# Peptides against a protein of PDB entry 4J2C: the designs that were tried, part 38

Target 1, 107 residues: chain A of PDB entry 4J2C
Amino acid sequence: MEDPFFVVKGEVQKAVNTAQGLFQRWTELLQDPSTATREEIDWTTNELRNNLRSIEWDLEDLDETISIVEANPRKFNLDATELSIRKAFITSTRQVVRDMKDQMSTS

## One batch from the design tools (peptide; made by RFdiffusion4, then SolubleMPNN)

Design b2_p15_6_s4 (from b2_p15_6, 5 letters changed)
Fold by OpenDDE base, seed 3:
Structure b2_p15_6_s4 (fold): chain B 107 residues (1-107), chain A 15 residues (1-15)
Amino acid sequence: as target 1 above (107 residues)
Amino acid sequence: SENRKKLREYYYSFL
């Protein structure tokens, strides 16, 4: 069986891109209320939040795999550089999500 | 998701 980490990582990356697009639209709608309908605002907001939640959920699972690997290094024998990349991905992605959430919570 | 399941199955199989 192939390591599914990269597959989930790819899905998270895609979800991040989607969320960023939704976030941009969200900001546009709030910046110009004259062009925004309540329906689109609600839809965009909900879709954005759903995407962010999905990302966070996947990140938790990915983070768990890191813990498993670190607790059993001889079993996985992952390259240290690869492990660092995995950790960095989780950390940076969490930051991206947090930044969007912070802006949403203050608006 | 299926990939989430695969993820857990893969990594826990080593334990």
Scores: peptide ipSAE 0.630, ipTM 0.943, DockQ to the pose 0.764
Fold by OpenDDE base, seed 2:
Structure b2_p15_6_s4 (fold): chain B 107 residues (1-107), chain A 15 residues (1-15)
Amino acid sequence: as target 1 above (107 residues)
Amino acid sequence: SENRKKLREYYYSFL
């Protein structure tokens, strides 16, 4: 069995791309209310929140795998570089999500 | 999800 970390990582990356598109539309709708319907605002907001929540959920699972590896280093074929890359992905993705959430909460 | 299940199954199998 191959390491499923990359599969989940890929799903997170796709979800981030989707969220960024939704966030852009969300920003546009709120920036010009005259061109926005309440229905589209609500739909976009809900879809965006759902995507962000999904990402955060996956990141928690990915982060847990890091803890497992670090607690059992001899059982996994991972070097320091690979582990660093995985950690960096989780950290940077959390920051991307945080930035979107912060902007949504202050708008 | 299936991938989440696989993730947990894989990593906890080493414990």
Scores: peptide ipSAE 0.630, ipTM 0.942, DockQ to the pose 0.794
Fold by OpenDDE base, seed 5:
Structure b2_p15_6_s4 (fold): chain B 107 residues (1-107), chain A 15 residues (1-15)
Amino acid sequence: as target 1 above (107 residues)
Amino acid sequence: SENRKKLREYYYSFL
């Protein structure tokens, strides 16, 4: 069986891309209320929150795999570079999600 | 999801 880490990573990346698009639209709708309907604002907000939640859930699973690997390094034989890349992805993605959530909570 | 399931199956198989 192949390591499915990159598959889930790919799903997270897709969700991030989707969330970024939704966040941009969310920002536009709030910036110019005359062009926005409450229905679109609500839909965009809900979709954005759903994507962010999905990302956070997947990141928790990915983070758990890191812990498993670090606790059992000889079983997985991942080099330090790959492990660092995996950690960096989780950290940077969490920051992206946090930034969007922070902006949403202050609006 | 299927991929989440695969993730768990793969990594816990080593434990």
Scores: peptide ipSAE 0.633, ipTM 0.943, DockQ to the pose 0.831
Fold by OpenDDE base, seed 4:
Structure b2_p15_6_s4 (fold): chain B 107 residues (1-107), chain A 15 residues (1-15)
Amino acid sequence: as target 1 above (107 residues)
Amino acid sequence: SENRKKLREYYYSFL
């Protein structure tokens, strides 16, 4: 079996891109009420929250794989660079999600 | 999801 980390990583990145688009629309709708309907605001908000939740869930699983690798380094053919890339992805993605959530919570 | 399942199957298979 091939390491599925990159597959899940790809799904997370796709969800991030989707969330960023939804976040932008969410911001636009709130900035210009004349172009916004309650229905679109609600839909956008819900979709955004769902994407963010999905990302956070996947990040937890990805983070768990890091722990498994670090606890069993000889069983996985991963060099330090690859492991660092994986960790950095999780950390940076969490920050991106946090930033969006923070802005949503203050509006 | 299928990918989540694969993720767990792959990594826990080493334990």
Scores: peptide ipSAE 0.630, ipTM 0.942, DockQ to the pose 0.851

Design b2_p15_7_s1 (from b2_p15_7, 7 letters changed)
Fold by OpenDDE base, seed 2:
Structure b2_p15_7_s1 (fold): chain B 107 residues (1-107), chain A 15 residues (1-15)
Amino acid sequence: as target 1 above (107 residues)
Amino acid sequence: SELREELRRFIEETL
C-alpha cells in the first residue's frame, strides 16, 4: 500500500485553514456581542470545535505513521530530511491547534 | 472520512 502521508497532510492543511477562518470569526463575534446572534456564535463554535477535533485525530494517526517508519527504516526508505519535515508538520500543526484551543478555553 | 480510513488501513497493514 502506498504511503498516504502527503495526501492526509494536504487535507489537514486545508482543515487548519478552515479552522483559522472560523476562529477569526469566533473572535469577532465575541468582541462585538451586540452584532452577533446566538445562532451564529453557536454554529461557529461548533464548526470550529469539530474542525479542531478532526485535525487532532488526523495528527494522531500521522504521528503513528512516523513511529512505524522509524521502526521499519528499510521498508520505507525515507531520508532524514523527509522525516524531519513530517515531524515538524505534526509539531507545528499541534501548536496551532493548541493556541486556538487555549484562547477558546480562556474566553 | 475516506482519507482517515485509508490511513488507518495503511497503519494496520504495516504493523
Scores: peptide ipSAE 0.161, ipTM 0.735, DockQ to the pose 0.627
Fold by OpenDDE base, seed 3:
Structure b2_p15_7_s1 (fold): chain B 107 residues (1-107), chain A 15 residues (1-15)
Amino acid sequence: as target 1 above (107 residues)
Amino acid sequence: SELREELRRFIEETL
């Protein structure tokens, strides 16, 4: 099977962008309750959590592929630069998700 | 999603 990492990476990036939009709306709704309906708050919160959970799941799978590639260098033949890019993506994306989750847990 | 399934299949096939 062909390496699907870059495709999944793209989908994760899209999911992150969506989550960031939802997070922004979430903060706005909580900052001004007079303009927020409970329905929108609940919807936004649920959508945000679902997106974050999905991203985390994908990152776990992507992280596992790194281990597989590193254990089978001849099979995949990825250079150090590509591996670094993949690792950096996972690390930075996890941080972005963590930051949003941390703020949600304190609100 | 389809992409997640593809990734999972890739992992399972390679492991």
Scores: peptide ipSAE 0.170, ipTM 0.741, DockQ to the pose 0.618
Fold by OpenDDE base, seed 1:
Structure b2_p15_7_s1 (fold): chain B 107 residues (1-107), chain A 15 residues (1-15)
Amino acid sequence: as target 1 above (107 residues)
Amino acid sequence: SELREELRRFIEETL
């Protein structure tokens, strides 16, 4: 079976970009209630949370692939650089998601 | 999604 990591990575990156846009709008709406209705606030909040949850789910799966590769190095034949890139992507993306979630929870 | 399911199957087959 083909390694799907890079494809999922791309989808996660797109989801992060979408979430960041939603997060910015979410912040703006809360700062100035006159700019939007309660319905827009709720929609934005829900869409943002859904995106973040989806990202976290994908990151969890991607993280499992790291463990599998490390346990089966001969089967997958990934070099240290590629493995490092994959780990860094997961770590940095989790941080981005965490930062947004932290701000949402304190708002 | 299809990609997520594909990833999950990949993981399950390689575990």
Scores: peptide ipSAE 0.177, ipTM 0.744, DockQ to the pose 0.639
Fold by OpenDDE base, seed 4:
Structure b2_p15_7_s1 (fold): chain B 107 residues (1-107), chain A 15 residues (1-15)
Amino acid sequence: as target 1 above (107 residues)
Amino acid sequence: SELREELRRFIEETL
């Protein structure tokens, strides 16, 4: 089977962009109640949480592929640079998600 | 999704 990492990476990046937009709207709605309805707040909150959960799930699977690749170096033949890029993507994306979740939990 | 399924299949086949 082909290595699907880069394809999933692209989808995760799109989901992150979507989540960041939802997070921005979420912040705006909570900062100015006069422009916010309970319906929009609930919708935005749910969509944001769903996106974040989806990202986290994908990152877990991506992280597992790293372990598989490292355990089978001959099969995948990834160089150190590409492996580092994959690891960095997972680490940085997890941090972005964590930052949003932390702010949501304290609001 | 199809992408997630492909990823899971990849993991399961390589583990």
Scores: peptide ipSAE 0.178, ipTM 0.753, DockQ to the pose 0.632

Design b2_p15_7_s2 (from b2_p15_7, 8 letters changed)
Fold by OpenDDE base, seed 1:
Structure b2_p15_7_s2 (fold): chain B 107 residues (1-107), chain A 15 residues (1-15)
Amino acid sequence: as target 1 above (107 residues)
Amino acid sequence: SSSRQKLRQYIKETL
């Protein structure tokens, strides 16, 4: 079977960009109530949470592939550079998601 | 998503 890692990575990257846009709007709505209705606040909050959850789900699966590859290096024939890139992507993306979640939980 | 399903299937078959 073909390695779908890069496809999922691309989808996660798009989801992160979408989440960041939703997060910015979420911040604006809470800072100035005159800019939107409660319905928009609720919609934005729910969309953001769902998007972040989807990202975390994909990251868990991507992280599992790392463990599998590291346990079977000869089978997958991935070099250290590619594994490093994959690990860095997961780590940095988790941090981005965590930062948004932390700000949402403290507001 | 279809990509997520493919990834899960990939994991299942490669474990």
Scores: peptide ipSAE 0.238, ipTM 0.806, DockQ to the pose 0.760
Fold by OpenDDE base, seed 2:
Structure b2_p15_7_s2 (fold): chain B 107 residues (1-107), chain A 15 residues (1-15)
Amino acid sequence: as target 1 above (107 residues)
Amino acid sequence: SSSRQKLRQYIKETL
């Protein structure tokens, strides 16, 4: 079976972009209550949380593939650069998600 | 999603 890492990576990247848009709207709604209905706040919050949860789920699976590759270096033949790129993607994406979640939890 | 299913299947088959 072909390595689907780059496909899932692309899906995660799109989900991050969507989440960032929702997060921006979430921030705007809370900063200006005159433009915010309870319905839109709830919808935006739920959509944002669902996206973040989906991202976190995918990152866990991607992280598992890293462990599998590192345990079987001969089988996958990934060079150090590619492995570093994959690790960096997971780490940086987790940070982006954590930043949004932290701001949501403190508001 | 199909991507998640592919990833989980990949993990299952390659582990």
Scores: peptide ipSAE 0.234, ipTM 0.805, DockQ to the pose 0.677
Fold by OpenDDE base, seed 4:
Structure b2_p15_7_s2 (fold): chain B 107 residues (1-107), chain A 15 residues (1-15)
Amino acid sequence: as target 1 above (107 residues)
Amino acid sequence: SSSRQKLRQYIKETL
């Protein structure tokens, strides 16, 4: 089977962009409640949480592939550079998600 | 998603 890492990576990146847009709107709605209905706030909040959860789920799966590759380096023929790129993507994306979640939990 | 399904299948086959 072909390594689907880059495909999932792309979908995660799209989800991050979507989440960032939703997060921005979420922030705007909370700062000025007169600009939005409760329905929009709820919709935005739910969509944001769903996107973040989806990202986290994908990151867990991607992270597991790293462990598998590292345990079987000859089988996958990935060099250290590629592994570093994959690890960095997971780490940085987790941080982005964490930052949004932290701000949501304090509001 | 199809991508997630592929990833899960990939993981299953590589474990």
Scores: peptide ipSAE 0.242, ipTM 0.807, DockQ to the pose 0.716
Fold by OpenDDE base, seed 3:
Formats: sequence, structure tokens, C-alpha cells
Structure b2_p15_7_s2 (fold): chain B 107 residues (1-107), chain A 15 residues (1-15)
Amino acid sequence: as target 1 above (107 residues)
Amino acid sequence: SSSRQKLRQYIKETL
């Protein structure tokens, strides 16, 4: 089977972009209640959480592929640079998600 | 998503 890492990476990136937009709106709504309806707050919050959950799910699977590749380096023919890029993507994306979740949990 | 499904299948076949 073809390595789907790049495709999933792209979908995760799109989800991150969406989440960041939702997070910004979420912050704005909570900071100024006069501009917010409960309906929009609920929708934004739910969409944001759903996106973050989806990202975390994909990152978990992507992370698993790293372990598989590292256990079988010759089979997958990934050079050190590519592997580093994949690892960095997972690490940095997890941090982005964590930062948003931390702010949501403390609001 | 289809991509997620593909990834899951990829993992299953590779493990």
C-alpha cells in the first residue's frame, strides 16, 4: 500500500488552520459577551473541540507510523531528513493543539 | 476521512 503520511499530514494541517480560526473566534466571543450569542459560542466551541480531537487522533496514528518506520528502516526507504520532517510535524502540531486546549481549559 | 481510513489500513498491513 502507498504511504499515506503526506495526505494525512495535509488533512491535519487543514484541520489545524480551521481550529486556529475557530479558536480566535472563540476567544473573541468570550472576551466580549456583547458580541456573542450562546448559539455561536456553543457552535464555535463544539467545532473547535471536534477539530482538535480529530487532529489528535491523526497525530496518534502518524506517530505510530514513525515507530514502524524506525523499526524497519530499509523497508520504507525513508532518509533521515524525511523522518525528521515527519517527527517535527507531529511534535510541533501536538504543541499547537496543546496550547489551544490549555487555554480552553483555563477559560 | 478517506485519508484516515487509508492510514489505518496502512498501519494494519505494515504491522
Scores: peptide ipSAE 0.232, ipTM 0.803, DockQ to the pose 0.726; fails the geometry check

Design b2_p15_7_s3 (from b2_p15_7, 7 letters changed)
Fold by OpenDDE base, seed 1:
Structure b2_p15_7_s3 (fold): chain B 107 residues (1-107), chain A 15 residues (1-15)
Amino acid sequence: as target 1 above (107 residues)
Amino acid sequence: SKSLEELRKFIKETL
């Protein structure tokens, strides 16, 4: 079976960009009531939360593949550089998601 | 997505 990691990585990256756009709109709506309706605030909040949850779920799956590869290095034949890139992506993406979640929880 | 399903299949079949 082919390694689907890089494809999922790309999809997660796009999802992060979408979430960041929603997050920006979320902050704008809360900062300027003249541009905000309760309906848009609720929609934006829900969409953002759903996207963040989806990203976190995908990161869990990606993280599990790391464990699988590390347990079976001869089978998958990935070098240390590629594994480091994959791990760094998961770590940094989790941080980006965490930062948005933290700001939402404190508002 | 198809890619995510393939990823999950990959995990399932390898574990």
Scores: peptide ipSAE 0.217, ipTM 0.793, DockQ to the pose 0.673
Fold by OpenDDE base, seed 3:
Structure b2_p15_7_s3 (fold): chain B 107 residues (1-107), chain A 15 residues (1-15)
Amino acid sequence: as target 1 above (107 residues)
Amino acid sequence: SKSLEELRKFIKETL
């Protein structure tokens, strides 16, 4: 089976970008109620949460692949650099998601 | 997505 990691990585990156846009709008709406409707706040909040949840789910799956590859290094022929890139992506993306979630939980 | 489905198949078949 083909290694789908890089494709999923790209999709997660797109989801992160979308979430960041939604998060920015969410922040703006809460900072200036005169520009906000409850409808947009609710929509933005829900879309943001859905995106973040999706990202977290995908990261879990991506994380599992790391263990699989590490257990079968010759089968997948990933060098240390590639493996590090994959691990770093998961770690950094989790941090980005966590930062947004933390700010949402305090607002 | 197709890629996500493939990822999950990958995990299922190799774990």
Scores: peptide ipSAE 0.211, ipTM 0.789, DockQ to the pose 0.645
Fold by OpenDDE base, seed 5:
Structure b2_p15_7_s3 (fold): chain B 107 residues (1-107), chain A 15 residues (1-15)
Amino acid sequence: as target 1 above (107 residues)
Amino acid sequence: SKSLEELRKFIKETL
């Protein structure tokens, strides 16, 4: 079976971009009440939370694949560079998600 | 998505 990591990575990256757009709109709505309705705030908040939750879930699965690869180095022909790239992606993406969540929790 | 399903299958099959 082929390693689908790179495909899922791309999908997570797209989800992050979507979340960042929603987060930007979320901040704009809260900063300028004249442009904000309760309905749009609620919609944006829900969409953002759903996207962030989805990303976190996918990152858990991606993280698990790293553990599998590290436990079976002969089965998966991944060098140290590729493994580092995968780990860095998960770490940095988790940080991006956490930063948005932290700002949302402080409202 | 299909890719996520494949990922889950990959994890399940390899663990």
Scores: peptide ipSAE 0.211, ipTM 0.788, DockQ to the pose 0.710; fails the geometry check
Fold by OpenDDE base, seed 2:
Structure b2_p15_7_s3 (fold): chain B 107 residues (1-107), chain A 15 residues (1-15)
Amino acid sequence: as target 1 above (107 residues)
Amino acid sequence: SKSLEELRKFIKETL
C-alpha cells in the first residue's frame, strides 16, 4: 500500500486555508456588529469550528502514521529529513489551529 | 475523502 501521508497533508493544508478565511470573517463580524447578522455569525462560527475539528482529527491520524513509521523504520525507509518534515507539519498545523481556538475562546 | 480513508486503512492494516 502506498504512503498516503503527502496526499492527506495537502488536503489538511487546504482545510487550514479555508479555516483561516472563516476565522478572518469571524473576527470582522465581531469587530463590526453593524455589518453582522446573528445568522451569519452563527453560520461562520459553526463552519469554523467544524473545520477546525476536522483538521484536528486528520492531524491525529497523521500523527499515528508517524508512530507507525518510527516503529517500523526498515519497512518504510524514510530518511530523517522526511520524518522531520512530517513531524514539523503536524506540530505547526496544530499550533495554527490552537491559536484560532484560543482567540475564539477568549472573545 | 478517499485519501483520508486510505490513510485510515493504512493505519488499520499496519498496526
Scores: peptide ipSAE 0.208, ipTM 0.787, DockQ to the pose 0.707

Design b2_p15_7_s4 (from b2_p15_7, 8 letters changed)
Fold by OpenDDE base, seed 3:
Structure b2_p15_7_s4 (fold): chain B 107 residues (1-107), chain A 15 residues (1-15)
Amino acid sequence: as target 1 above (107 residues)
Amino acid sequence: SSLREELRRFIEETL
């Protein structure tokens, strides 16, 4: 089976972009209640949470692949640069998700 | 969904 990391990475990136859009709308709705309906707030909140959960799930799996690759260097033959890129992606994406979750929890 | 399944299969087959 082919290494699906880059494909999943792309999907996660798209999900992050979607979440960021939802998060922006979420903040706008809460900042000006006169322009917000309960239905839109609820929908936006739920969609955002679902997206974030999905991202976290994918990141967990991606993180596991790192361990697998590191344990089997001959099989995957990834150089240090590629491995570093993968690790950095997971780390930075987790931070992005965490930042949104933190702001949501304080609201 | 499909990508997640592919990833999970990859992990399971490699472990």
Scores: peptide ipSAE 0.166, ipTM 0.740, DockQ to the pose 0.665
Fold by OpenDDE base, seed 1:
Structure b2_p15_7_s4 (fold): chain B 107 residues (1-107), chain A 15 residues (1-15)
Amino acid sequence: as target 1 above (107 residues)
Amino acid sequence: SSLREELRRFIEETL
């Protein structure tokens, strides 16, 4: 079976962009309630949470692949640079998600 | 998603 990491990475990146857009709208809606209805607030909040949860789920799976690759270096034949890129992506993406979640939890 | 399942199957098959 082929390594699907880069495909999932792409989907996660798209999900992050979507979440960031939802987060921006979420912030705007909370700043000025006259801008939108309660229905939009609820929808935006729910979509954002679902998106973030999906990202976190994918990151867990991606993170697990790191351990597998490191335990089986000859099987996957990934160089140190690629492994570093994968680790950095997971770390940075988790931070982005964490930042949004932190702001949501304090609102 | 199908991608998530593919990744999970890849992991399970490799472990």
Scores: peptide ipSAE 0.172, ipTM 0.747, DockQ to the pose 0.653
Fold by OpenDDE base, seed 2:
Structure b2_p15_7_s4 (fold): chain B 107 residues (1-107), chain A 15 residues (1-15)
Amino acid sequence: as target 1 above (107 residues)
Amino acid sequence: SSLREELRRFIEETL
């Protein structure tokens, strides 16, 4: 089976963009309750949480692939640059998700 | 999703 990392990476990136949009709306709804219905707040909150959980799930699997590649360097023949890119993507994406979750937890 | 399942299959086959 071919390495699906780049495909999953693309889907995670799209999910992050979606989550960021939902997070912005979530913030707007909380900042102006007069224009926010409870239904929209609940929908936005749930949709955001679902997206974040989906991202975290994919990141866990992607992180496992990193471990597999590092344990089998000759099998995958990934150079240091590609491995660094993959690690950086996981690290930075986790930070983005963590930042949104932290702000949601304080509310 | 199909992508997540594909990733899991890849991991399982590689291990």
Scores: peptide ipSAE 0.159, ipTM 0.735, DockQ to the pose 0.653
Fold by OpenDDE base, seed 5:
Structure b2_p15_7_s4 (fold): chain B 107 residues (1-107), chain A 15 residues (1-15)
Amino acid sequence: as target 1 above (107 residues)
Amino acid sequence: SSLREELRRFIEETL
């Protein structure tokens, strides 16, 4: 089976962009209550959480592929540079998600 | 999603 990492990476990046847009709207709604309805706040919050959850799920799977590749380097023939890029992507994306989640939990 | 399922299958087949 072909390595699907780059395809999933693209989907994760797309989901991050969507989440960041939702997060921005979420902050705007909370900053100006006069322009915010409870319905939009709830919808935005729900969509944001769904996107973040989807990202975290994909990152778990991507992280598992890293472990598999590291255990079987000759089977997948990935050089150190590519492996580092994949690791960095997972690490940085997790941080982006964590930052949004932390701010949401602060309410 | 289709991609998530494909990734899961890839992981399972390479374990």
Scores: peptide ipSAE 0.173, ipTM 0.748, DockQ to the pose 0.658

Design b2_p15_8_s1 (from b2_p15_8, 6 letters changed)
Fold by OpenDDE base, seed 5:
Structure b2_p15_8_s1 (fold): chain B 107 residues (1-107), chain A 15 residues (1-15)
Amino acid sequence: as target 1 above (107 residues)
Amino acid sequence: SREEARKALRDYYYN
């Protein structure tokens, strides 16, 4: 059986790209209220929050796999470099999400 | 799909 970690990783990456697009639009709408409708602001905000929540959920699952692998190294036999890459992906992606959330909460 | 991926993840790492 093939390790599905990369599949979920790919889904997270797609979600991040989507969230970044929504975040950009969210910023634009709030910067110029004269060109924004309440409907679009609400839609964009909700979509963005949903995407961020989805990412966070997937990251939790991915993070759990790290713990499982580290607890059962012989079962999975992952290369140390690969494990580091997986950890780095989770850490950096969480930071990206946090940055967007921080900006949203302070607006 | 996302749901299929999550299921695969569970199947792979918990079995």
Scores: peptide ipSAE 0.613, ipTM 0.934, DockQ to the pose 0.877
Fold by OpenDDE base, seed 1:
Structure b2_p15_8_s1 (fold): chain B 107 residues (1-107), chain A 15 residues (1-15)
Amino acid sequence: as target 1 above (107 residues)
Amino acid sequence: SREEARKALRDYYYN
């Protein structure tokens, strides 16, 4: 069996891109109400929240795999560079999600 | 799929 970490990573990256698009639209809709229906605002907001939640869920799983690997290094045989890349991805992606959530909470 | 990926992740890292 191949390591599925990159598969989940790819799904997270795709979800981030989707969320960023939704976030941009969300910002535009709230900035100019004349171009926005309540239905679109609600749809966009819900889709965005759902995407962010999915990302956070996957990041939690990915983060847990880091702990598992570090506790069982011989079993997985990952080098330090790859492990660092995985950690950096989780950290940076969490920050991206946090930034969007912070802006949503202050609106 | 996303669910298949999550399942694979669990299978790989917990077995």
Scores: peptide ipSAE 0.611, ipTM 0.934, DockQ to the pose 0.886
Fold by OpenDDE base, seed 2:
Structure b2_p15_8_s1 (fold): chain B 107 residues (1-107), chain A 15 residues (1-15)
Amino acid sequence: as target 1 above (107 residues)
Amino acid sequence: SREEARKALRDYYYN
């Protein structure tokens, strides 16, 4: 069986791209309230929050797999480089999500 | 799908 880590990783990456688009629109709406309806602001905000939450959930699952691999290294046969790449992806993606959430909480 | 991917992940790493 093929390791499905990359499949979930791909889904996370897609979700990040979607979130970034929503975040951009969110910032635009808030930068010029005269061009924004409350309905669009609410919709965009909710979609963005839901998307970010989904990403965070997937990242938790991915992070758990790393713990499982590290506890059972011979079972999964992953080299240090691959594990580093996986860890880096989770760390960097969490940072991207955190940055968006921080801006949303201060706006 | 996302749900299928999550299921595959669980199946692979917990079995």
Scores: peptide ipSAE 0.612, ipTM 0.934, DockQ to the pose 0.853
Fold by OpenDDE base, seed 4:
Structure b2_p15_8_s1 (fold): chain B 107 residues (1-107), chain A 15 residues (1-15)
Amino acid sequence: as target 1 above (107 residues)
Amino acid sequence: SREEARKALRDYYYN
């Protein structure tokens, strides 16, 4: 069986792109009320939150795989470079999610 | 799909 880490990583990346689009629209709706309906604001907010939660869920699973690999290095045979890339992806993606969540909570 | 990917992840890392 091939390592499915990159498959889940790809799904997370797609969800991040979707969330960023929703976040942009969310910002636009709140900054220009004349173009916003309550229905669209609610829909956008809900979709954005759902996407962010999905990302966080997948990141938790990906993060757990790091621990599993580090506990069983011979089983998975990952080099230090690949492991660093995986860790960096999780860290940077969490930061992107956190930044959006922080802005939503203060608006 | 996302669900299939998650299942594959579990199968690969826990077996």
Scores: peptide ipSAE 0.611, ipTM 0.934, DockQ to the pose 0.922

